# Designs tried in a protein design run: peptides against a protein of PDB entry 2C5K. Part 11

Target 1, 91 residues: chain A of PDB entry 2C5K
Amino acid sequence: EDPFQQVVKDTKEQLNRINNYITRHNTAGDDDQEEEIQDILKDVEETIVDLDRSIIVMKRDENEDVSGREAQVKNIKQQLDALKLRFDRRI

## One batch from the design tools (peptide; aimed at target 1 F4 V7 Q14 T47)

Design b2_p14_7 (made by RFdiffusion4)
Pose (drawn by RFdiffusion4):
Structure b2_p14_7 (pose): chain A 89 residues (1-28, 31-91), chain P 14 residues (1-14)
Amino acid sequence: EDPFQQVVKDTKEQLNRINNYITRHNTADDQEEEIQDILKDVEETIVDLDRSIIVMKRDENEDVSGREAQVKNIKQQLDALKLRFDRRI
Amino acid sequence: SHFHFLPRVPLPTV
């Protein structure tokens, strides 16, 4: 919807796609470099979501708690995925 | 599988 919500949706989808891939290929791979690149891009995308919240919080007419919860959720999804990726044997 | 680079959100105007 708004640019923030679109990036949140894209990020969760991106993480979910890698997660589904890892389930199918849980041995340690054609997409190894690619996954590392995408996960790094996701880390930097979360920094951009956080900066966006910082600026919006300056506006007293904005409640950013919903956005903060979304970013926290994405960080959890990324953390759980990074461990699954790291632990492929 | 297909993985893509993510767009970015702009900073809001205050």

Design b2_p14_7_s1 (made by RFdiffusion4, then SolubleMPNN; from b2_p14_7, 8 letters changed)
Fold by OpenDDE base, seed 3:
Structure b2_p14_7_s1 (fold): chain B 91 residues (1-91), chain A 14 residues (1-14)
Amino acid sequence: as target 1 above (91 residues)
Amino acid sequence: MKLFKLGRTPLPVV
């Protein structure tokens, strides 16, 4: 199994879990729950940075066509941005 | 619903 694809899959699964939680909880929870969500969103953001770094290395060292991987990372970034917006708009 | 944390799987090319 391609480690890049495994990380992409895990990240998408985590984003879906957060999305489902926010859908069920349209108001802010207790401070502990809000902090946990923020921590998970930060972990996803850091994972995206690592995915981007891996693409840079593949382009530089192997001259590999990474267009498909760039599209996958772009999709994950869009999902993260949408979730951050939903999270921040909760009252 | 229990929240889950993202596991840190190392990327070999990073």
Scores: peptide ipSAE 0.058, ipTM 0.677, DockQ to the pose 0.440
OpenDDE base, seeds 1, 2, 4, 5: peptide ipSAE 0.056, 0.057, 0.057, 0.057; ipTM 0.672, 0.679, 0.677, 0.681

Design b2_p14_7_s2 (made by RFdiffusion4, then SolubleMPNN; from b2_p14_7, 8 letters changed)
Fold by OpenDDE base, seed 4:
Structure b2_p14_7_s2 (fold): chain B 91 residues (1-91), chain A 14 residues (1-14)
Amino acid sequence: as target 1 above (91 residues)
Amino acid sequence: MTLTKLGRTPLPVV
């Protein structure tokens, strides 16, 4: 499997797990649970930066059509933003 | 239930 696609897949799976957790836990958890969610969201943000960097390198070095990869990263960013809104709105 | 129990794994580095 393409390492880029594996990272995308793993990132989406993490976001889906958090989304499912928030759906089941509409109130803020204990401090440990909130910190764990925040840590995962931070890891996802850092991963997105690395994915964007990898696309820049591919554009420069391989001159490949990266439009599909850009669309995937955009989708992950949208999913992350939606999840942050759900996370922040919990009482 | 922690997210770790939901199968949290570290994200791979690109």
Scores: peptide ipSAE 0.056, ipTM 0.719, DockQ to the pose 0.175
OpenDDE base, seeds 1, 2, 3, 5: peptide ipSAE 0.054, 0.054, 0.056, 0.051; ipTM 0.713, 0.716, 0.719, 0.698; seed 1 fails the geometry check

Design b2_p14_7_s3 (made by RFdiffusion4, then SolubleMPNN; from b2_p14_7, 8 letters changed)
Fold by OpenDDE base, seed 4:
Structure b2_p14_7_s3 (fold): chain B 91 residues (1-91), chain A 14 residues (1-14)
Amino acid sequence: as target 1 above (91 residues)
Amino acid sequence: MVLTKLGRTPLPKV
């Protein structure tokens, strides 16, 4: 499997896991759980930066059509933003 | 693979 696609898949799965957890735990958990969620969200943000960088490199070095990959990253960003909104609005 | 209460999996780097 393409490493880019694997990272995209893993990122989406991680966001889904958090989303499912928030659904089951609609109130802020204990400090340990809150910190873990925040850490994962930061890891996802860093991963998105790396994905964007990889696209820049592909555009420069391979002259491949990256529009599909750009759309995938955009989708992950939207999923992250939606999840952050849910996370921040918890009581 | 590290399983946490959230099922956290470290993401690979691109």
Scores: peptide ipSAE 0.053, ipTM 0.715, DockQ to the pose 0.116
OpenDDE base, seeds 1, 2, 3, 5: peptide ipSAE 0.051, 0.049, 0.052, 0.052; ipTM 0.710, 0.701, 0.714, 0.711

Design b2_p14_7_s4 (made by RFdiffusion4, then SolubleMPNN; from b2_p14_7, 8 letters changed)
Fold by OpenDDE base, seed 3:
Structure b2_p14_7_s4 (fold): chain B 91 residues (1-91), chain A 14 residues (1-14)
Amino acid sequence: as target 1 above (91 residues)
Amino acid sequence: MVLKKLGRTPLPVV
């Protein structure tokens, strides 16, 4: 299995888990749960940075076509941004 | 309700 695709899959699954939680909890919950969600969102941001770095290396060192991988990372960034907006709008 | 943490798989970024 391609390690890049495994990380993409894991990241999307994690974002979906948070999205499902926010859907069920449209108001701010217990402070410990809000902090846990914020920590996971931060971990996703760091994972996206590593995905971008891997694309830079592939473009530079292997001269591979990375357009498909760039599109996947763009999609994950859009999902993360939408999820952050939903998270922050909760009262 | 406990959320599952993201497990990170190492990527060849070097």
Scores: peptide ipSAE 0.057, ipTM 0.663, DockQ to the pose 0.515
OpenDDE base, seeds 1, 2, 4, 5: peptide ipSAE 0.053, 0.051, 0.055, 0.053; ipTM 0.696, 0.694, 0.708, 0.701

Design b2_p14_8 (made by RFdiffusion4)
Pose (drawn by RFdiffusion4):
Structure b2_p14_8 (pose): chain A 89 residues (1-28, 31-91), chain P 14 residues (1-14)
Amino acid sequence: EDPFQQVVKDTKEQLNRINNYITRHNTADDQEEEIQDILKDVEETIVDLDRSIIVMKRDENEDVSGREAQVKNIKQQLDALKLRFDRRI
Amino acid sequence: HIERIHFKKLPIHP
């Protein structure tokens, strides 16, 4: 919807796509470099979401707690995925 | 293969 919500949706979808891939290919791979690149891009995308919240928080007419919760959720999804990726054997 | 999404930068206004 707004640019923030679209990126949140794209990020969760991107992480979910890699997660589904890892389930199918859980051995240690054609997509290895590609996954590392995408996960790094996701880390930097979360930094952009965080910066966006920092600026919006300066506006006293904005409650950023919903956006903060979304970012926290994405960070959890990323952390759980990174470990699954790291542990393919 | 994994379908890649390209993230757009947020238009941040102070």

Design b2_p14_8_s1 (made by RFdiffusion4, then SolubleMPNN; from b2_p14_8, 5 letters changed)
Fold by OpenDDE base, seed 5:
Structure b2_p14_8_s1 (fold): chain B 91 residues (1-91), chain A 14 residues (1-14)
Amino acid sequence: as target 1 above (91 residues)
Amino acid sequence: MIEKIEFKKLPIVE
């Protein structure tokens, strides 16, 4: 498996796990995982930076069609932004 | 409890 596709898959899975957790624990203040969610979201942000850098290198050095990879990273960014918005709006 | 995934480091040529 391509390391890029593995990281994309793992990132999406992590965001899905958080989203599913928030669905089960939608009350702010009773969640002992608040800090852990914040830490994981930070790790996802750093991983997205690594994915973007990987695309830049492929485009520059390998001259590969990166359009599919760019679309995957865009989708992850949208998923992260939606999750952050949901997380911050918990009442 | 949320299971944390360890993200693989990509081989990024700087």
Scores: peptide ipSAE 0.345, ipTM 0.838, DockQ to the pose 0.754
OpenDDE base, seeds 1, 2, 3, 4: peptide ipSAE 0.342, 0.344, 0.343, 0.183; ipTM 0.838, 0.838, 0.838, 0.743

Design b2_p14_8_s2 (made by RFdiffusion4, then SolubleMPNN; from b2_p14_8, 6 letters changed)
Fold by OpenDDE base, seed 2:
Structure b2_p14_8_s2 (fold): chain B 91 residues (1-91), chain A 14 residues (1-14)
Amino acid sequence: as target 1 above (91 residues)
Amino acid sequence: SIEKIKLKKLPIVE
């Protein structure tokens, strides 16, 4: 498996873990956990930037079909945005 | 508790 797909897989898994946590903890609780979630979300955001950059380079330098990869990144962005919304809506 | 995954850094040559 190429590094791009590995990063996609791990990113989605991380978001799923946070989503599951929020499901179990519908109210803001332990400050340490809340901060950790924020840190992880920031890490994911930075990773998405890297994924996009990778696609740009592939288009430019390798002239490969990146349609599938673009769809994957789009899906991750949507997953991230949905998760942020759930996180922020907790009381 | 949340298990943190270490996200690998992509080798990007811009």
Scores: peptide ipSAE 0.334, ipTM 0.835, DockQ to the pose 0.745
OpenDDE base, seeds 1, 3, 4, 5: peptide ipSAE 0.323, 0.331, 0.333, 0.334; ipTM 0.834, 0.833, 0.836, 0.836

Design b2_p14_8_s3 (made by RFdiffusion4, then SolubleMPNN; from b2_p14_8, 6 letters changed)
Fold by OpenDDE base, seed 4:
Structure b2_p14_8_s3 (fold): chain B 91 residues (1-91), chain A 14 residues (1-14)
Amino acid sequence: as target 1 above (91 residues)
Amino acid sequence: SIEKIEFKPLPIVE
């Protein structure tokens, strides 16, 4: 497995873990836990930037078909946006 | 708590 696919897999898994946590905790609770979620979300956002940059490098230096990878990153961004909406709407 | 995953670094040129 190449590092790109591993990062994609880990990113989706991390988002799933947060989503499951929000499902179990539909109201904002311990501030420490909320801060932890926020920190992880920021880490995911930075990781997505790295994924995009990786695709740019592939286009420029390797001349590979990146359509599949672009679709994967798009899917992750949609998953992140949906999760952020759930996170922010909790009372 | 949420188990945090340590993302592996990607080979990129900035």
Scores: peptide ipSAE 0.313, ipTM 0.829, DockQ to the pose 0.631
OpenDDE base, seeds 1, 2, 3, 5: peptide ipSAE 0.308, 0.312, 0.310, 0.311; ipTM 0.827, 0.828, 0.827, 0.828

Design b2_p14_8_s4 (made by RFdiffusion4, then SolubleMPNN; from b2_p14_8, 5 letters changed)
Fold by OpenDDE base, seed 1:
Structure b2_p14_8_s4 (fold): chain B 91 residues (1-91), chain A 14 residues (1-14)
Amino acid sequence: as target 1 above (91 residues)
Amino acid sequence: SIEKIKFKKLPIVE
């Protein structure tokens, strides 16, 4: 499988897992739980940076259209932003 | 607890 698509898939799955956890835990947990969620979100953010860098490299190939991959990354960023909003708004 | 996924590292050369 295309490594780019594998990373996209895993990133979305990780965000979905956090979203489901927040749904079950609508109030802030203990310090360890909050730190673990923040660590995972940070890992996702770093992965998105890698995806963007990958697209920049692919754009150097004149035979490849990256518009679809750019749309995928944009969607992941929107999913991350929405999740961070839910996470921060918990009482 | 949340299961952590280990993301594959992309071969990025710039």
Scores: peptide ipSAE 0.345, ipTM 0.837, DockQ to the pose 0.695
OpenDDE base, seeds 2, 3, 4, 5: peptide ipSAE 0.341, 0.336, 0.185, 0.345; ipTM 0.836, 0.838, 0.748, 0.837; seed 3 fails the geometry check

## One batch from the design tools (peptide; aimed at target 1 E13 Y21 I37 D39)

Design b2_p15_1 (made by RFdiffusion4)
Pose (drawn by RFdiffusion4):
Structure b2_p15_1 (pose): chain A 89 residues (1-28, 31-91), chain P 15 residues (1-15)
Amino acid sequence: EDPFQQVVKDTKEQLNRINNYITRHNTADDQEEEIQDILKDVEETIVDLDRSIIVMKRDENEDVSGREAQVKNIKQQLDALKLRFDRRI
Amino acid sequence: TREELMERSERIEES
């Protein structure tokens, strides 16, 4: 919807897509470099979402708690995924 | 750029 919500949706989708891939290919791979690249881009995307919240918080007419919860959720999804990726044997 | 990264991640899932 707004640019923030679209990036949040794209990020969750992007992490979910790699997660589904890892379930099917849980051995240690054609997509190895590609996954590392996309996960790094996701880390930097979360930084952009955080900076966006910082700026919006300066506006006293904005409550950013919903956006903060969304970013926290994404960080959790990313952390759970990174460990699954790291532990493919 | 964001669209290209979304397409790359979709191709990973389709793999």

Design b2_p15_1_s1 (made by RFdiffusion4, then SolubleMPNN; from b2_p15_1, 8 letters changed)
Fold by OpenDDE base, seed 5:
Structure b2_p15_1_s1 (fold): chain B 91 residues (1-91), chain A 15 residues (1-15)
Amino acid sequence: as target 1 above (91 residues)
Amino acid sequence: SREERLKRAKEIEEA
């Protein structure tokens, strides 16, 4: 089991589940739910920072090819950005 | 934890 891959998988699943909620709730609703979503998205942002830092360490200390991991993080960032756009566009 | 956040995301999805 690769901890990096587990974090990637969990992060994508979190974003997918929030996206499913937004799909069914295309207008802003309960303030508590909206705040919880915002908190999750902020936590995802911090997770991405941690993933990037781990890649930096791998490049520096482990001399491993990180291109695949960089692509995965890029994909998560794109998914997050798209979700944030959908989240913010809701009335 | 990340596990707890996943649980919260599931709860949001089901709302």
Scores: peptide ipSAE 0.482, ipTM 0.912, DockQ to the pose 0.869
OpenDDE base, seeds 1, 2, 3, 4: peptide ipSAE 0.475, 0.482, 0.479, 0.472; ipTM 0.910, 0.911, 0.911, 0.910; seed 1 fails the geometry check

Design b2_p15_1_s2 (made by RFdiffusion4, then SolubleMPNN; from b2_p15_1, 8 letters changed)
Fold by OpenDDE base, seed 4:
Structure b2_p15_1_s2 (fold): chain B 91 residues (1-91), chain A 15 residues (1-15)
Amino acid sequence: as target 1 above (91 residues)
Amino acid sequence: KRKERLERARKIEEA
């Protein structure tokens, strides 16, 4: 499998799992769990940066049509933003 | 690294 697609898939899975937790825990829970969630979300943010960088390199060095990959990254960003909003709004 | 990140999310989901 394409390493880019694997990263995308794994990132979406991570976000989905965190979302499942938030769904079951609509209030802030144990401090350690909340901190771990924050750390995971930060890792996802860094992953998105890396994905964007890879797209830039592909456009520059490979001169490939990266529209599909850009759309995938955009989708992940939207998922992350929605999840962060849910996470932050919990009491 | 990838496996570790997935495992972290799994552990949270199960909590």
Scores: peptide ipSAE 0.591, ipTM 0.929, DockQ to the pose 0.854
OpenDDE base, seeds 1, 2, 3, 5: peptide ipSAE 0.587, 0.589, 0.586, 0.589; ipTM 0.929, 0.931, 0.929, 0.930

Design b2_p15_1_s3 (made by RFdiffusion4, then SolubleMPNN; from b2_p15_1, 8 letters changed)
Fold by OpenDDE base, seed 2:
Structure b2_p15_1_s3 (fold): chain B 91 residues (1-91), chain A 15 residues (1-15)
Amino acid sequence: as target 1 above (91 residues)
Amino acid sequence: MREERQRRAKEIEEA
């Protein structure tokens, strides 16, 4: 299995799980859960940074076409941004 | 780290 693809898959799954929570909890409630969500989202941001770095290394060291991986990372960023918007707009 | 994050996300989803 490709470790990059595994990280992508896992990250999307995590964001999806948080999105499911937000769907069922459209108002901000339990502060501990809200903080935990924020922490998970921060960890996802760090994961995205690592994915971007891995792409840079691949461009440099492997000389492979990384356009597909770049598109995947872009998709995760969009998913994260959409989720953050939903998360922050809750009252 | 990733496995722990997966567990945390699952726990949040189920809450």
Scores: peptide ipSAE 0.495, ipTM 0.910, DockQ to the pose 0.869
OpenDDE base, seeds 1, 3, 4, 5: peptide ipSAE 0.485, 0.494, 0.490, 0.490; ipTM 0.907, 0.910, 0.908, 0.910

Design b2_p15_1_s4 (made by RFdiffusion4, then SolubleMPNN; from b2_p15_1, 10 letters changed)
Fold by OpenDDE base, seed 1:
Structure b2_p15_1_s4 (fold): chain B 91 residues (1-91), chain A 15 residues (1-15)
Amino acid sequence: as target 1 above (91 residues)
Amino acid sequence: MRKKRLEKAKKIEEA
């Protein structure tokens, strides 16, 4: 089991759950669930920072080719940005 | 939520 890949997988699943929530709730609400979604989005941002730090360590200490992992993190960042835009544009 | 993030960070640090 690769801990990096497990974190990537968990993060993508979390973003997918939020995306499905937005589909079911296409208008902005003011309930506890909307606040929870905002908290999850912040947690994803912090997770991305941890993933980036992990890549820096692998590149420095192990001198590994990290291009594949960098592409995965880039993809998560793009998904997060698209999701934030979708979440914020709800009326 | 915070507990899950801490678990993820720990897993990455141990790798």
Scores: peptide ipSAE 0.084, ipTM 0.726, DockQ to the pose 0.057
OpenDDE base, seeds 2, 3, 4, 5: peptide ipSAE 0.081, 0.077, 0.080, 0.076; ipTM 0.722, 0.716, 0.720, 0.721

Design b2_p15_2 (made by RFdiffusion4)
Pose (drawn by RFdiffusion4):
Structure b2_p15_2 (pose): chain A 89 residues (1-28, 31-91), chain P 15 residues (1-15)
Amino acid sequence: EDPFQQVVKDTKEQLNRINNYITRHNTADDQEEEIQDILKDVEETIVDLDRSIIVMKRDENEDVSGREAQVKNIKQQLDALKLRFDRRI
Amino acid sequence: TDRHKNSFERSKSFL
């Protein structure tokens, strides 16, 4: 919807795509470099979402707690995924 | 960002 919400949706979808891939290919791979690249881009995307929240928080007419919760959720999804990726054997 | 758009499009390979 707004640019922030669209990036949040794209990020969750992007992480979910890789997660589904890892379930199917759980051995240690054609997509290895590609996954690393995308996960790094997701780390930098979360920095952008955080910075966006920092700026919006300066506006006293904005409550960023919903956005903060969304970013926290995405960081959790990323952390759980990174471990699954790292542990393919 | 353009980086996010490009990496999001590439992630379709995992579908």

Design b2_p15_2_s1 (made by RFdiffusion4, then SolubleMPNN; from b2_p15_2, 8 letters changed)
Fold by OpenDDE base, seed 4:
Structure b2_p15_2_s1 (fold): chain B 91 residues (1-91), chain A 15 residues (1-15)
Amino acid sequence: as target 1 above (91 residues)
Amino acid sequence: SSRHEKSFKKSKIFD
């Protein structure tokens, strides 16, 4: 089991769940749930930072999969940015 | 309800 890939997987699952939530809730409601989603988004941001840091460390070990991992993180960042935009644009 | 109860998975590389 690769811990990096597990974190990536978990992060993508979180983003998907939030995306589904936003889809079901086009208008902001239930302040507690909205705040919880915001907290999760912040957790994802922090996780992405950790993933980047891990890649920096892995580059020192001549890891063959570094480029692939960088691409994965980039993809997650793009998904997060898109999701944040959707979240913030809701009425 | 806690996000943990909602089964939001969370992992950190540097725990």
Scores: peptide ipSAE 0.048, ipTM 0.687, DockQ to the pose 0.122
OpenDDE base, seeds 1, 2, 3, 5: peptide ipSAE 0.045, 0.064, 0.044, 0.046; ipTM 0.677, 0.717, 0.674, 0.671; seeds 1, 2, 3 fail the geometry check

Design b2_p15_2_s2 (made by RFdiffusion4, then SolubleMPNN; from b2_p15_2, 9 letters changed)
Fold by OpenDDE base, seed 1:
Structure b2_p15_2_s2 (fold): chain B 91 residues (1-91), chain A 15 residues (1-15)
Amino acid sequence: as target 1 above (91 residues)
Amino acid sequence: SKRHEESFKKSQIFD
């Protein structure tokens, strides 16, 4: 049981679902669902902050090799940035 | 948030 990996998995799953939503809704709307997507994106941003903090603690307290986890967080950040750009460019 | 995630998942099921 690794809670870090579970959070990573859940976050990537959320981003994938939003990406699928954007595919089905290629034009920007102004309804409750669009606002909910914005809220989820903000939640993902906060989750990434928590993941980064956890890595800092692991490096400090355990002197653990965190290269793999840093790469995972980097990947999530890139996925989030690409998704935000795709979401915002819809007209 | 789990609440947001579950709400979003539910909406996608019925789309």
Scores: peptide ipSAE 0.044, ipTM 0.673, DockQ to the pose 0.270
OpenDDE base, seeds 2, 3, 4, 5: peptide ipSAE 0.036, 0.031, 0.027, 0.034; ipTM 0.666, 0.631, 0.633, 0.638

Design b2_p15_2_s3 (made by RFdiffusion4, then SolubleMPNN; from b2_p15_2, 8 letters changed)
Fold by OpenDDE base, seed 5:
Structure b2_p15_2_s3 (fold): chain B 91 residues (1-91), chain A 15 residues (1-15)
Amino acid sequence: as target 1 above (91 residues)
Amino acid sequence: SERHKESFKKSEIFK
């Protein structure tokens, strides 16, 4: 069991679900689902902050090699940024 | 909705 990896996996899956939604909805809407997507994107941003904090703790308190975890968080940030761009570009 | 945030808060990383 690796809680960090589970959070990473869940976050990436959530972003993939949003990506699929954007594919099915190429035009921006003003309904409850669009607001839900925006809320999830904000939640993902907060999750990334918490993941970064956890890495700091692992370095400081547990003295673990976190290079792999840092790379995973970087990948999530890139995925989020790309998705936000797609979401915002819709007309 | 805070569905995703709630899911994260319930994860084992906080236990």
Scores: peptide ipSAE 0.063, ipTM 0.666, DockQ to the pose 0.102
OpenDDE base, seeds 1, 2, 3, 4: peptide ipSAE 0.044, 0.051, 0.035, 0.034; ipTM 0.674, 0.672, 0.654, 0.640

Design b2_p15_2_s4 (made by RFdiffusion4, then SolubleMPNN; from b2_p15_2, 7 letters changed)
Fold by OpenDDE base, seed 5:
Structure b2_p15_2_s4 (fold): chain B 91 residues (1-91), chain A 15 residues (1-15)
Amino acid sequence: as target 1 above (91 residues)
Amino acid sequence: SERHKKSHEKSKIFD
């Protein structure tokens, strides 16, 4: 069991769900769900910070999996940024 | 592995 991979998996799953919501709601609203999405995106952002910190600690010791984990976090960051853009650009 | 447990009701966004 690798808790890092579990967090990555859960984070990507959350982002995918939000992406699906935005696809179904391409017009910006001012309801409770829109505010909740903003909160979830903030939570994901903070989770990514924790993942980065975890990698920093792991890099102190020789570990062949560090580069792979860095790539995973980079991918999540790109997914988050794209989702924020889609969310904010809605009219 | 154990998934994260939510302290609140599941978000209705995903329902």
Scores: peptide ipSAE 0.039, ipTM 0.633, DockQ to the pose 0.252
OpenDDE base, seeds 1, 2, 3, 4: peptide ipSAE 0.035, 0.050, 0.035, 0.036; ipTM 0.641, 0.655, 0.666, 0.670; seed 2 fails the geometry check

Design b2_p15_3 (made by RFdiffusion4)
Pose (drawn by RFdiffusion4):
Structure b2_p15_3 (pose): chain A 89 residues (1-28, 31-91), chain P 15 residues (1-15)
Amino acid sequence: EDPFQQVVKDTKEQLNRINNYITRHNTADDQEEEIQDILKDVEETIVDLDRSIIVMKRDENEDVSGREAQVKNIKQQLDALKLRFDRRI
Amino acid sequence: SVPLRPLKPMDDALR
């Protein structure tokens, strides 16, 4: 919807896509470099979402708690995924 | 304001 919500949706979808891939290929791979690149891009995308919240919080007419919760959720998804990726054997 | 960018495209093999 707004640019923030679109990036949140794209990020969750991007993480979910890699997660589904890892389930199918849980051994340690054609996509290894690609996954690392995408996960790094996601880390930097979360920094952009955080910065966006910082600026919006300066506006007293904005409640950013919903956006903060969304970013926290994305960070949890990323953390759970990174460990699954790291632990492929 | 902070402009938000698109994510990188992904290899279709990951789907």

Design b2_p15_3_s1 (made by RFdiffusion4, then SolubleMPNN; from b2_p15_3, 6 letters changed)
Fold by OpenDDE base, seed 1:
Structure b2_p15_3_s1 (fold): chain B 91 residues (1-91), chain A 15 residues (1-15)
Amino acid sequence: as target 1 above (91 residues)
Amino acid sequence: MVELKPLKPMDPSLD
């Protein structure tokens, strides 16, 4: 129902799936898999930008408390950063 | 208004 929450949920789910993949593949996979992971990570980065923008608009135009949504986005950013670190450290 | 879009489904090969 809530587009914001749906995007958050889908984003976290994909990050979790990639994290699980990296756990099973501690070394770089084939070129197609590595490229797909990179594409997903870039899409997540763009999604986070959109989430932040939506919060700014909601705070400005709707004058609602956005602290909860800000915390959710912060959590996703931290999850992304941790995942990128794991992805890059693989031999 | 900012339009939000869910991510595309992940490639099944990564599951």
Scores: peptide ipSAE 0.244, ipTM 0.824, DockQ to the pose 0.709
OpenDDE base, seeds 2, 3, 4, 5: peptide ipSAE 0.244, 0.243, 0.242, 0.242; ipTM 0.822, 0.821, 0.822, 0.822

Design b2_p15_3_s2 (made by RFdiffusion4, then SolubleMPNN; from b2_p15_3, 7 letters changed)
Fold by OpenDDE base, seed 3:
Structure b2_p15_3_s2 (fold): chain B 91 residues (1-91), chain A 15 residues (1-15)
Amino acid sequence: as target 1 above (91 residues)
Amino acid sequence: MVELKPLKPMNPSLD
């Protein structure tokens, strides 16, 4: 088990699910659902911070090649940014 | 050490 990979996987899955929801709901939906999406996006942001911190610690303390993990986090950040843009553009 | 926790399951209402 790799907690880093599990978190990455779960994060991407959450973002994909929200993206699918936004695709089906091009206009703002129920207020509770919109708030839930915002909460999830905020949780993802905090998760990314933790992922970055874990990479920093690993690179510093273990001197391991973290390029792969950095690329994964970068991908999640891009996915998050794209999703935020779609979310905010809805009327 | 950084503790990593998976995200909570998404509300089924969003599926």
Scores: peptide ipSAE 0.246, ipTM 0.824, DockQ to the pose 0.704
OpenDDE base, seeds 1, 2, 4, 5: peptide ipSAE 0.245, 0.244, 0.243, 0.244; ipTM 0.825, 0.824, 0.823, 0.824

